Peptides against a protein of PDB entry 4HTP. Designs and how they scored, part 68

Target 1, 231 residues: chain A of PDB entry 4HTP
Amino acid sequence: SQTVASHVPFADLCSTLERIQKSKGRAEKIRHFREFLDSWRKFHDALHKNHKDVTDSFYPAMRLILPQLERERMAYGIKETMLAKLYIELLNLPRDGKDALKLLNYRTPTGTHGDAGDFAMIAYFVLKPRCLQKGSLTIQQVNDLLDSIASNNSAKRKDLIKKSLLQLITQSSALEQKWLIRMIIKDLKLGVSQQTIFSVFHNDAAELHNVTTDLEKVCRQLHDPSVGLSD

## One batch from the design tools (peptide; made by RFdiffusion4, then SolubleMPNN)

Design b2_p15_1_s4 (from b2_p15_1, 7 letters changed)
Fold by OpenDDE base, seed 1:
Structure b2_p15_1_s4 (fold): chain B 231 residues (1-231), chain A 15 residues (1-15)
Amino acid sequence: as target 1 above (231 residues)
Amino acid sequence: SSIEERFEKLIKEIE
């Protein structure tokens, strides 16, 4: 069955996240998230207009926005060092070159940007002049590839992990890869708390999550912001 | 384009 996530470009989520990150105030950050969420819900209503009892929800996006709360997908087994090496290989960067060294020594970069310790930002600037301007992946496709990575990690199929990573990378812009990296590492650095995200999503979301620890259940049961837990 | 406008385009594609 079709889902909202199968239609929404991953780029649109990344653009929203970028806006949230760049916003200085809590209110502005919330606004950007709300705009994306409301648009998602509106699209959901349109997509499922004639369909009852759908299980589709905001979950595909929420699990990328709050990746630390992911419980369905197993561990990726991916760290910054692995990604650095992968990029060096993929981009054919000289191993002793400036860009390769930036990726490997991301914690103490000597670059012009104050991005010390933020691998995703270091990667972004290396990737920006070398990658596609626009990605082609939907949110569903990103989740499918991430599922593949987790599954293959569990099965110790390193070659297949690399294959899925390459698919993600080659079909993503530098900006999308920045956020993808942060999703994999599970640190988005949005500047808004988990509580804030939940509160914007639904008044009862934090409570339900505290009880169930099931992000999908939270997204499905509280899909309608006007319908509470007690209803 | 705004995020809302992009979603509106998506809606139009399915209607």
Scores: peptide ipSAE 0.699, ipTM 0.967, DockQ to the pose 0.705
Fold by OpenDDE base, seed 5:
Structure b2_p15_1_s4 (fold): chain B 231 residues (1-231), chain A 15 residues (1-15)
Amino acid sequence: as target 1 above (231 residues)
Amino acid sequence: SSIEERFEKLIKEIE
């Protein structure tokens, strides 16, 4: 079946997240999220104009925006050190070189940028001059690859995990990889709370999530912002 | 381009 996520580029989500992170103040952050959400809903209506009873929802995007609430996908088994080693190998970085050491020692303060401890930002600067300017993945494809990683982690298939990671990396820009890393580590650093995200999505979203702890159910049941939980 | 403009292009592709 057709889904909105199968059409929306992952780059569009990442650009939205980047705008949210860079925005000063709650109101501007909310505006950027709302613009993406409203556009998503409009596209949903166009895509499903002849099919009223669909299971498609904002869930594919929401689970990437709030990765700490993920309950369907099991653990990735991926840490920053694994990613560092993978990038060093993939980019053929000298092991004793500046960039390799930055990735491996990302917790150590280097310079005046204050990016110490943020592996995703360190990776971004290393990747920017070395990777594609534009990615090719949709949100659905990203989720499929992440599902594969989680499944293969459970099955202890390290080679297949590496394969899926390579697909993600080679088909993504530096900016997309920055956000992908944060999604995997489950820390987006957007500067907006979970409650704010839910409130913008739907007035009853926080309540329904508190009861069900099911992010997909929240997105499906409260897809229409004008239809409440009690309606 | 704005996010709205990018989604409008996507809508046109499915019509």
Scores: peptide ipSAE 0.696, ipTM 0.967, DockQ to the pose 0.698
Fold by OpenDDE base, seed 4:
Structure b2_p15_1_s4 (fold): chain B 231 residues (1-231), chain A 15 residues (1-15)
Amino acid sequence: as target 1 above (231 residues)
Amino acid sequence: SSIEERFEKLIKEIE
């Protein structure tokens, strides 16, 4: 089906998240999120101008922004150690080399950037000089691949998990992979609360989520910021 | 480009 997510590059979401993370104040963080959201809604209206009652919503993006609230996908079964080993293999890093050791020992401070314990940041710096500069995945494609990973994890098909991960990695820039890793690990480190994200999305979003715990329902029912729960 | 500008390009592609 035709969705906004099928058109929006994953890179655009990642750049937004990067801006949010780099912003110091709550207001600035909110601004960046709002700009992305408003643009998304505008595109939605354009895409579906001749089609009423579509199920398309902000959900494909929201579930990546708030991955800890994911309920549709089962667990990925992916940890930092697995990713470290995968990157070492994929990038053909010497096992005793500095970069391999950084990935494996990501919790130990080794650099001046203060990235100790943040695997995604460590991976970013390893990947930056080694991977493509521009990714090619849409938000929908990313979600499809993540669905595949979760499904294959449930089915205990580790080889197929690796295949989907490789597809994600090989089609993503270093920055996109940084955020993808954080989405998989379910810790974006945006510096803005879940409540704030919901509040910006819709005034009734937090309430509806508290009742339903269904992120898709929240995004669908409250797609229009001017239409409340009581309407 | 801004995020808004990038989305405007996407809109133009579907019109």
Scores: peptide ipSAE 0.694, ipTM 0.966, DockQ to the pose 0.702
Fold by OpenDDE base, seed 3:
Structure b2_p15_1_s4 (fold): chain B 231 residues (1-231), chain A 15 residues (1-15)
Amino acid sequence: as target 1 above (231 residues)
Amino acid sequence: SSIEERFEKLIKEIE
């Protein structure tokens, strides 16, 4: 069946996240998130105009925005060092070269950007001149690939993990990869709290999540901002 | 383009 996530480019989520991160104040950060969310809900209504009682919800996006609350898929088994090595291989970077060393030693300040300790930002600057300018993945496709990674990690299939990672990387821009890395590592650095995200999504979202710890249930039950838990 | 405009394009594609 059709889902909103199958239509929305991953790039659109990433551009929203980028705007949120760059915004100075809480109010501006909230505005960017709300614009994306409201647009999503509007599209949902259009997509499912003739189909009532669908299970489709904001969940595919929410689980990427709040990856630390993910409970459906198992652990990826991926760390920064693994990604660094993968990029060095994929980009054919000299192992003793400047860019390879930046990726491997991302905790040490090496540049003027002050990005020490933020692997995703280090990767971004390495990738920007070397990868696609525009990605081709939808949010659903990203989640499918992440599901594959988690499943194959559980099955100890390292070769298949690499295959899925390569697909993610080769179909993503540098900006999209920055955010993808942060989603995998589960640290988006948005500058807005989990509670704020929930409060913008729905007034009862934080409460329902506190009880269920289930993001999908939160997104499904509270899909309509005008319908509360007591309804 | 704004995020809203991009979603409007997506809506038009399914109508």
Scores: peptide ipSAE 0.697, ipTM 0.967, DockQ to the pose 0.706

Design b2_p15_2_s1 (from b2_p15_2, 6 letters changed)
Fold by OpenDDE base, seed 5:
Structure b2_p15_2_s1 (fold): chain B 231 residues (1-231), chain A 15 residues (1-15)
Amino acid sequence: as target 1 above (231 residues)
Amino acid sequence: SEVEERFEKLIAELE
């Protein structure tokens, strides 16, 4: 079925997340998120103008923004070390080279650099001069690939997991991969709380999530910011 | 923003 997520580039979500992360103040962070959300809702209304009672919602984006609250897909079974090895192979990095060692030893402090322990940032700098400048994946396609990874992890199909990961990597920019890694590891480091994200999304979102723990239900039932739980 | 502009283009393409 037709969804907003099938039209929105993953790059646009990543760009928004990057802006949020780089913003220093809470108000500025909120502004960037609100702008993306408002644009999403506006497009939703246009896309579904002639179709009422659709199940489409902000959920495809929300589950990537709040990956810790994901309950639909199972565990990916992917760790930083696995990704490091994959990148070394894919990029044909010398195993004893500086970049390979950075990926493998991402937890080792390299002086006073604030990137120590953040695999996604280390990967970004390695990937930036080596990857395409613009990705081609939509938010829906990213979620489909992540679903595939989780499903194949459950089925212990390592080869298929690798296939989906390669598709994600080869069709993503360095910046997109930075955020994708953080989504997989479930730590975005945005500098805004879950409560803040919910409050911007809908006044009743936090309450509904506290009761249901169902992020999709929250996004569907509270799609319209002007319609409350009691309405 | 550029993101907002792209959304506007997407909306325009629906017409």
Scores: peptide ipSAE 0.610, ipTM 0.952, DockQ to the pose 0.882
Fold by OpenDDE base, seed 1:
Structure b2_p15_2_s1 (fold): chain B 231 residues (1-231), chain A 15 residues (1-15)
Amino acid sequence: as target 1 above (231 residues)
Amino acid sequence: SEVEERFEKLIAELE
């Protein structure tokens, strides 16, 4: 069946995450997340208006927002150095050039930006003048590709891993790739805690997650903010 | 926001 994630552009999630990151105060960060979540829930209700029993939930987005809590897919086997090399190849960057060196030496960049140690930000600035202005992937498609990467990593199919990564990269803007990298590396740097994300999602979310460690179950059982664990 | 507007558009397309 259709899911909300199959309709929502990955770009919109990334835009929301960017707003959250740029916001200084906790309240403003929460507002941006809440707005996205509320919109998601509203669309869910509309999409599934005539379907009483659906498994669809916020999970496809939540697992990208809290990638550290991912338990369904296996490890990607991807690190910053691998991505650096991939970008150098894909973008045909001179290996001894400034941009290639920035990617490879991301921990100690000599550039104009204070992004030392943040590979995703360094990648963003390299990608910005070289990538699509807007991506074409939905949240579901991104998750499908990430599933493929994890599966192929488990199967030691390096060529297929590269293929899926290339698809992600070539169909994403620089901003989307920035966030995609952070999702893969599992560090979004949003400036809000896991507890805050859960609390905004549902009052009982943290508790249920602590017991089950199942993010999908949390998202499904607590999809309705007005229905608690005891209901 | 623009994101919210796009969600509203998606909802409208379902009706």
Scores: peptide ipSAE 0.622, ipTM 0.954, DockQ to the pose 0.897
Fold by OpenDDE base, seed 2:
Parts: structure tokens; C-alpha cells; sequence
Structure b2_p15_2_s1 (fold): chain B 231 residues (1-231), chain A 15 residues (1-15)
């Protein structure tokens, strides 16, 4: 189906998230998110100009920004250790080498970067000199692959899980993979609260989510910032 | 930003 997410590069979401993370002040963090959201809504209006009744919304992006609120997709069954082993294999890293050990022992400080405990950052530095400079995935494609992973985890199809992970990895830059890892692990470390994200999205978003716990419903019903819950 | 510029480009391509 024709969706905004099918047109927006995953790289652009990741770039936005990177800007948010690097920003020190709350106001600056909010600005970056708002700019992305406003652009998304503007594109939505253009894309669906001749179609009034569409189910398309910000949901494909929102569920990646707030992965801990994901309820449609079941558990991935993926932990940092699994990813470490996968990267070692994929990148053909010597198992006793420095980079392999950094991935496996990501909780232990090994350098001056201060990234201990943040697997995504450890992975980023290992991947940066080894991966594509520019990814090719759209937000929709990322969600499709994540859906596949969750579905295959439920079905205990480890081979297919690996296949989908490899597709994600091989088609993503180091920066995109950093954020993808954080989405899978469900810890983005943006420095802004869930409440702040909802408040920027829509004045009634937090309330609706508190009642429904349905992120898609929140994104659909409150797609228009000028239309409230009581309207 | 570059992201916003790309969105504008996407919109323009729909016209």
C-alpha cells in the first residue's frame, strides 16, 4: 500500500535520532523531533491529497522511536550477545581479536570512549570502517523485516531470523545499525521522555495512550494536531 | 536541515 513510510529512508529517521541524542537541551531535542514530524505530516498530506480515508499515519516511525510501547509485534528474542556473535561471524572478525572481544565484552570498559554497557555504540565503532556509508532501507522495509523477525521468533525459525537480520545489517550504514540495535533492544537513550514525545506529537496523545495502550490508535486518531479526542 | 530538504524533494516529486 502507498504509505509515507515506504518513501522515507530509514537513514533520515536515524539522522534525526542522532541529532536528538547529541542535543543537550530539551528544547533543541524537541525541535529536531518536531521538524521531522512536521515534514512527515506535510508529506502525508501531499501523498494522500486525493484520498481522504487512509489508515496511514506516523505509526511506522513512532513504533521505532518508542519501541518499548510496541504491542503489535511480538518479542524478537534477540539480545546483545546474539548480535555480537552475528557481527563477529558476518564481519569475519578474529574471535580473539580486539573488535570481537569489544562486542562480546561490551559491558566492560576497554577504551577511553566511555561506551561501556552501550552495545549499540560499541557496535557502531566496529562497524563504521567496515559497513556501507549509506543504507538503502525505507522505514517500511525496516518494519517489514522486524515483523519477520518477531514472527519467526514465535515460530522458532532461527534460520529465518538470521536471514532477516542479515538483510537489515547488510543494507544499513553503521549509524543506521546503531539505532536499529537500540530499537531491537528497546533503549534509544534519546534523553527525552515518552511524555515529551507524546506531547510534541499531539496534546491528547499521552491521555489516549494511557487509556488504550495502542500506539497505532494514538497515531491514527490524533494524526491531525488540530483535532482532539473529544472532536 | 538535509532531512527536511529531502522531504521537500519527495513532495515535489509527487507533483
Amino acid sequence: as target 1 above (231 residues)
Amino acid sequence: SEVEERFEKLIAELE
Scores: peptide ipSAE 0.638, ipTM 0.957, DockQ to the pose 0.896; fails the geometry check
Fold by OpenDDE base, seed 3:
Structure b2_p15_2_s1 (fold): chain B 231 residues (1-231), chain A 15 residues (1-15)
Amino acid sequence: as target 1 above (231 residues)
Amino acid sequence: SEVEERFEKLIAELE
């Protein structure tokens, strides 16, 4: 069956996350998240107008926004060093060149941007002049590829992990890759707490998550902001 | 926002 995630570009989620990160105040951060969420819910209602009992929910997006709470997907087995090496290979960067060294030594400040320790930002600046301007992946496709990575990591199929990573990279802009990296490493640096995200999603979301630790259940059961846990 | 406009377009395409 069709899902909202199969229609929403991954780029739109990334643009929203970028706006949240750049916003200075809590209220502005919340506004950007709320706008995306409300749009998602409206589209859901339209898409499933003739289907009452669907399992579709905000879960495909929520698990990317709160990757630390992922419990369905197994570990990726991917660290910054692995990504650095992959980018050096893929982009054919000189191993002793400035950009390769930036990726490998991302913890050491080498530039004026103050991005020390933030691998995703270092990668962004390396990728920006080298990548396509607009990605082609939907949120569902991103999750499918991430599922593949986790599954292949469990099966110790490094070659297939690389294949899926290459698909993600070659179909994503520099900005999309910045956020994808943060999702994989499980640190978005949004400047807004998990509790705030839950509170905006649904008043009962934090409580239900505390009991179940199941992000999909939270998104499905509390899909309608007007329907509570006791309803 | 541009994102909201794209969602509106997606909704319109369903009708």
Scores: peptide ipSAE 0.615, ipTM 0.953, DockQ to the pose 0.897

Design b2_p15_2_s2 (from b2_p15_2, 5 letters changed)
Fold by OpenDDE base, seed 4:
Structure b2_p15_2_s2 (fold): chain B 231 residues (1-231), chain A 15 residues (1-15)
Amino acid sequence: as target 1 above (231 residues)
Amino acid sequence: SAVSERFEKLIAELE
């Protein structure tokens, strides 16, 4: 079935997240998120104009924006150390070289950017001169690959996990990978709270999530900002 | 924004 996520580039989500992160004020952060959400909803209405009772919603994006609330997808089994080793291998970095050591020792302040402890930022600077300028993945494709990773982790198929990770990496820009890493590690560092994200999405979102703990249900039932829980 | 403009383009492509 057709979904909004199958049409929206992952790069556009990442660009939005980057803007949110770079924004200093809460109001500005909210504005960037709202603009993306409103655009998504508008596209949804257009895409599904002739189809009633679709299950499509903002969920594919929301689960990437609030990855710590993911309940459908099982654990990835991926940590920073694994990613570091993967990048060293993929990029053919000398293991005793500066960039490899930065990735492996990401917690230690080594640079002027103050990115200590943020593996995604460390990775970004290593990847920036080495990766594609533009990615090719849609939000749907990213979620499909993440589903694959989780499934293969459950099945203890390390080789297939690596395959899916490589597909994500090789089809993503450095900026997209920065955010992808944060999604996998489940720490986006947006500077805006979960409550704020929910409040912008729908007035009843936080309440419904508190009761159901089902992010998809929240996105589906509260897709229309004008229709509340009591309706 | 550029993102919003791309969404508008996507919508236009559906019509």
Scores: peptide ipSAE 0.620, ipTM 0.954, DockQ to the pose 0.937
Fold by OpenDDE base, seed 1:
Structure b2_p15_2_s2 (fold): chain B 231 residues (1-231), chain A 15 residues (1-15)
Amino acid sequence: as target 1 above (231 residues)
Amino acid sequence: SAVSERFEKLIAELE
């Protein structure tokens, strides 16, 4: 079945997240998120105009925005050190070179950016001059690849994990990879609380999530902002 | 925004 996520570029989500991160103040951050959400809902209505009983929802995006609430896919088994090593290999970085060392020692301040402890930002600057300018993945494709990683991690298929990671990396811009890393590590650093995200999504979202702990149910049941839990 | 414009384009392509 058709999904909104199959049409929306991952780059567009990342651009939105970037705007949210760069924005100062809750109101501006909310505005950027709301704009993306409203656009998503509008597209949903258009896509499913002739289909009333669809399970499609904002869930594919929401689970990337709030990755710490993910319950459907199991652990990736991926840490910063693994990604560092992967990038060094993929980019053919000299192991003793400046960029390789930045990735491996991401917790130690190196350089002028002040991004110590933020692996994704360090990776971004390493990747920016070395990767595609524009990615090609949709949100659905990203989720599919992440599902593959989780599944293969569970199955202890390290080679297949690497394969999926390489696909993600080679088809993504530096900016997209920055956010992808944060999604995998489950720390987006948006400067907006989970509560705020839920409140913007739907007035009853936080409550429903507190009860069900099911992000998909929250997104599906509260897809329409005008329809509450009691309705 | 550019993102919103792309959404509008996607919608238009469905019609």
Scores: peptide ipSAE 0.620, ipTM 0.954, DockQ to the pose 0.945
Fold by OpenDDE base, seed 5:
Order: sequence, then C-alpha cells, then structure tokens
Structure b2_p15_2_s2 (fold): chain B 231 residues (1-231), chain A 15 residues (1-15)
Amino acid sequence: as target 1 above (231 residues)
Amino acid sequence: SAVSERFEKLIAELE
C-alpha cells in the first residue's frame, strides 16, 4: 500500500521547518505549518480516494516534527561526538583543521554566528560547501533509515548503524542534514510549542495524546480536522 | 509556496 510519506520529499519538510524557525511571530510559524499540513491532507485524499479504512496518516511527518514524543522507535544511541567523528571521516577533514575542531568543540565555537551548543548549525556550515544542493530521500525513506539505526543500536551492530547514517548523509543536502541532526538529537528549536503544533493539527489532538501518549493513534484518529474525538 | 506547488504536482500526477 502507498503512503503520502513515500511521495513527499524530505527536503520539503525541511524547507517548511526552516521557514518556521526563521519566522519571527507565532502566527507566521503557524501559517507555515498549516500550509504543509493542508497540502499533506489534500494529497492524502487524492492518493486514497478509492481506498477505505487506510492507516496512512500524518504520523510519518509528525514523528519527525515532534521527535521527543517518539515511542515506536527505540533510542538511536547517537551523540553529537559520534556524528562529529563521522563527518570528519566522511568529509576527510584534517584532524587539526578548523572545521574538524568546530564539530568536536561545538559547545564553545569561536565564530561570529552565535551557534554555541547547536551542533546542527555548526554541521550545516561545514557541510554547505561540501555536499549535495538537493537531497533525494522521501520522508518514508528517512523514517526507514532511522528505524534501521534504532534497530541496529538495539542489536549492538555499530557497523550497520554507520551504513545507515552514511546513506542518510550522502543523500541529503546540508539543510536537510541540519534538520536530520536535530531530529536525531530530538531538539528542533522551532520556537513553537508542542501544544501549538497539536492545536493546529486538530482541536482534540492534545487531549488524545495526553491520554494515550500514542502519536500514531493521534494522527490516525484525528486525521480529519472536521471529525472530533467524540464523533 | 513552492512546497504547496509541488504537492499540487504530485496530486496532478495521480490523475
């Protein structure tokens, strides 16, 4: 069975997140999220117009937007230092070079960007001149790779974790990797609350999540914004 | 937006 996530480029989610992050006010942040969500729902209706009782929902995107609420996927076992070392290796950065040191010492940068403590931003600037301008992964493919990482972490297969990470990295732009890192670290820094995200998604979303703590259930049961929890 | 336009293209490809 096909899913919306199998058609939507990961780059489009990242572009939306970037717009949200750059927006100054709450209203503008909400607008960007709403536009993406509305487009998703419209495509869902078109994709599944001849199918009843599909389980497809906004969940593949929602779990990347609210990664701290992830309950299906286990821990990645990935820290910033691991990613730093991986990038140094992959990009063949000199160990004593400025870029390698920026990645390893991301908490105390000497630059003018004011990105202290934000590894994803540090990585972005290192990656920007060195990687693809446009990624090739769909949201589903990203989730599949993240599932692989979590599964292999549980199985203590570090080699396979590295392979999946390399696939993510080599098929993603610098901007996509910035957001991917934030998803893995579970801190998107959007400047909008979880409550706001839920409220935009559905009026009953926060309540249902508070009871079930099941993000997929929330997305499936409340897929239609016009159908309430009590209906 | 550009994202919305790409969604519209995806929808059109289904028809």
Scores: peptide ipSAE 0.623, ipTM 0.954, DockQ to the pose 0.935
Fold by OpenDDE base, seed 3:
Structure b2_p15_2_s2 (fold): chain B 231 residues (1-231), chain A 15 residues (1-15)
Amino acid sequence: as target 1 above (231 residues)
Amino acid sequence: SAVSERFEKLIAELE
């Protein structure tokens, strides 16, 4: 069946997240998130105009925005060191070169950016001059690839994990990869709390999540901001 | 925003 996530570019989610991160105040951060969410809901209504009984919801995006709350897919088994080694191999970086060392020693302060400890930012600057300017993946495709990674991690198929990772990174811009890394590591550094995200999504979202611990259920049941838990 | 405009374009393509 048709889904909103199959139509929305992953780049658009990343652009929104970038705006949120760069915003200084809580109100401005909320505005950017709300704008994306409202656009998503409007598109949902148009896409499903003739089909009222659908399971489609904001869940494909929400699980990427709040990756710490992911319960459907199992662990990826991916850490910063693994990604560093993968990038060194893929980009054919000299192991004793500046960029390779930056990736491997990402916790050590280097340069003027002050990005020590943030692997995604270190990777971004290495990737920016080397990768595609525009990615080609939809949100659904990103989730499909992440599902593949988690499934293959459970099955201990390292070769297939690498295959899916390579597909993700070769079809993504540097900015998209920055956010993809943060989604995999499960730390977006948006500067806005989980409670704020839920509050903007729906007044009853935090309560329903506290009871069910099911992010998909929260997104489906509270898809309409005007329909509450008690309705 | 550019993102919102792209959503509007996607909606228009459905009609």
Scores: peptide ipSAE 0.616, ipTM 0.953, DockQ to the pose 0.952

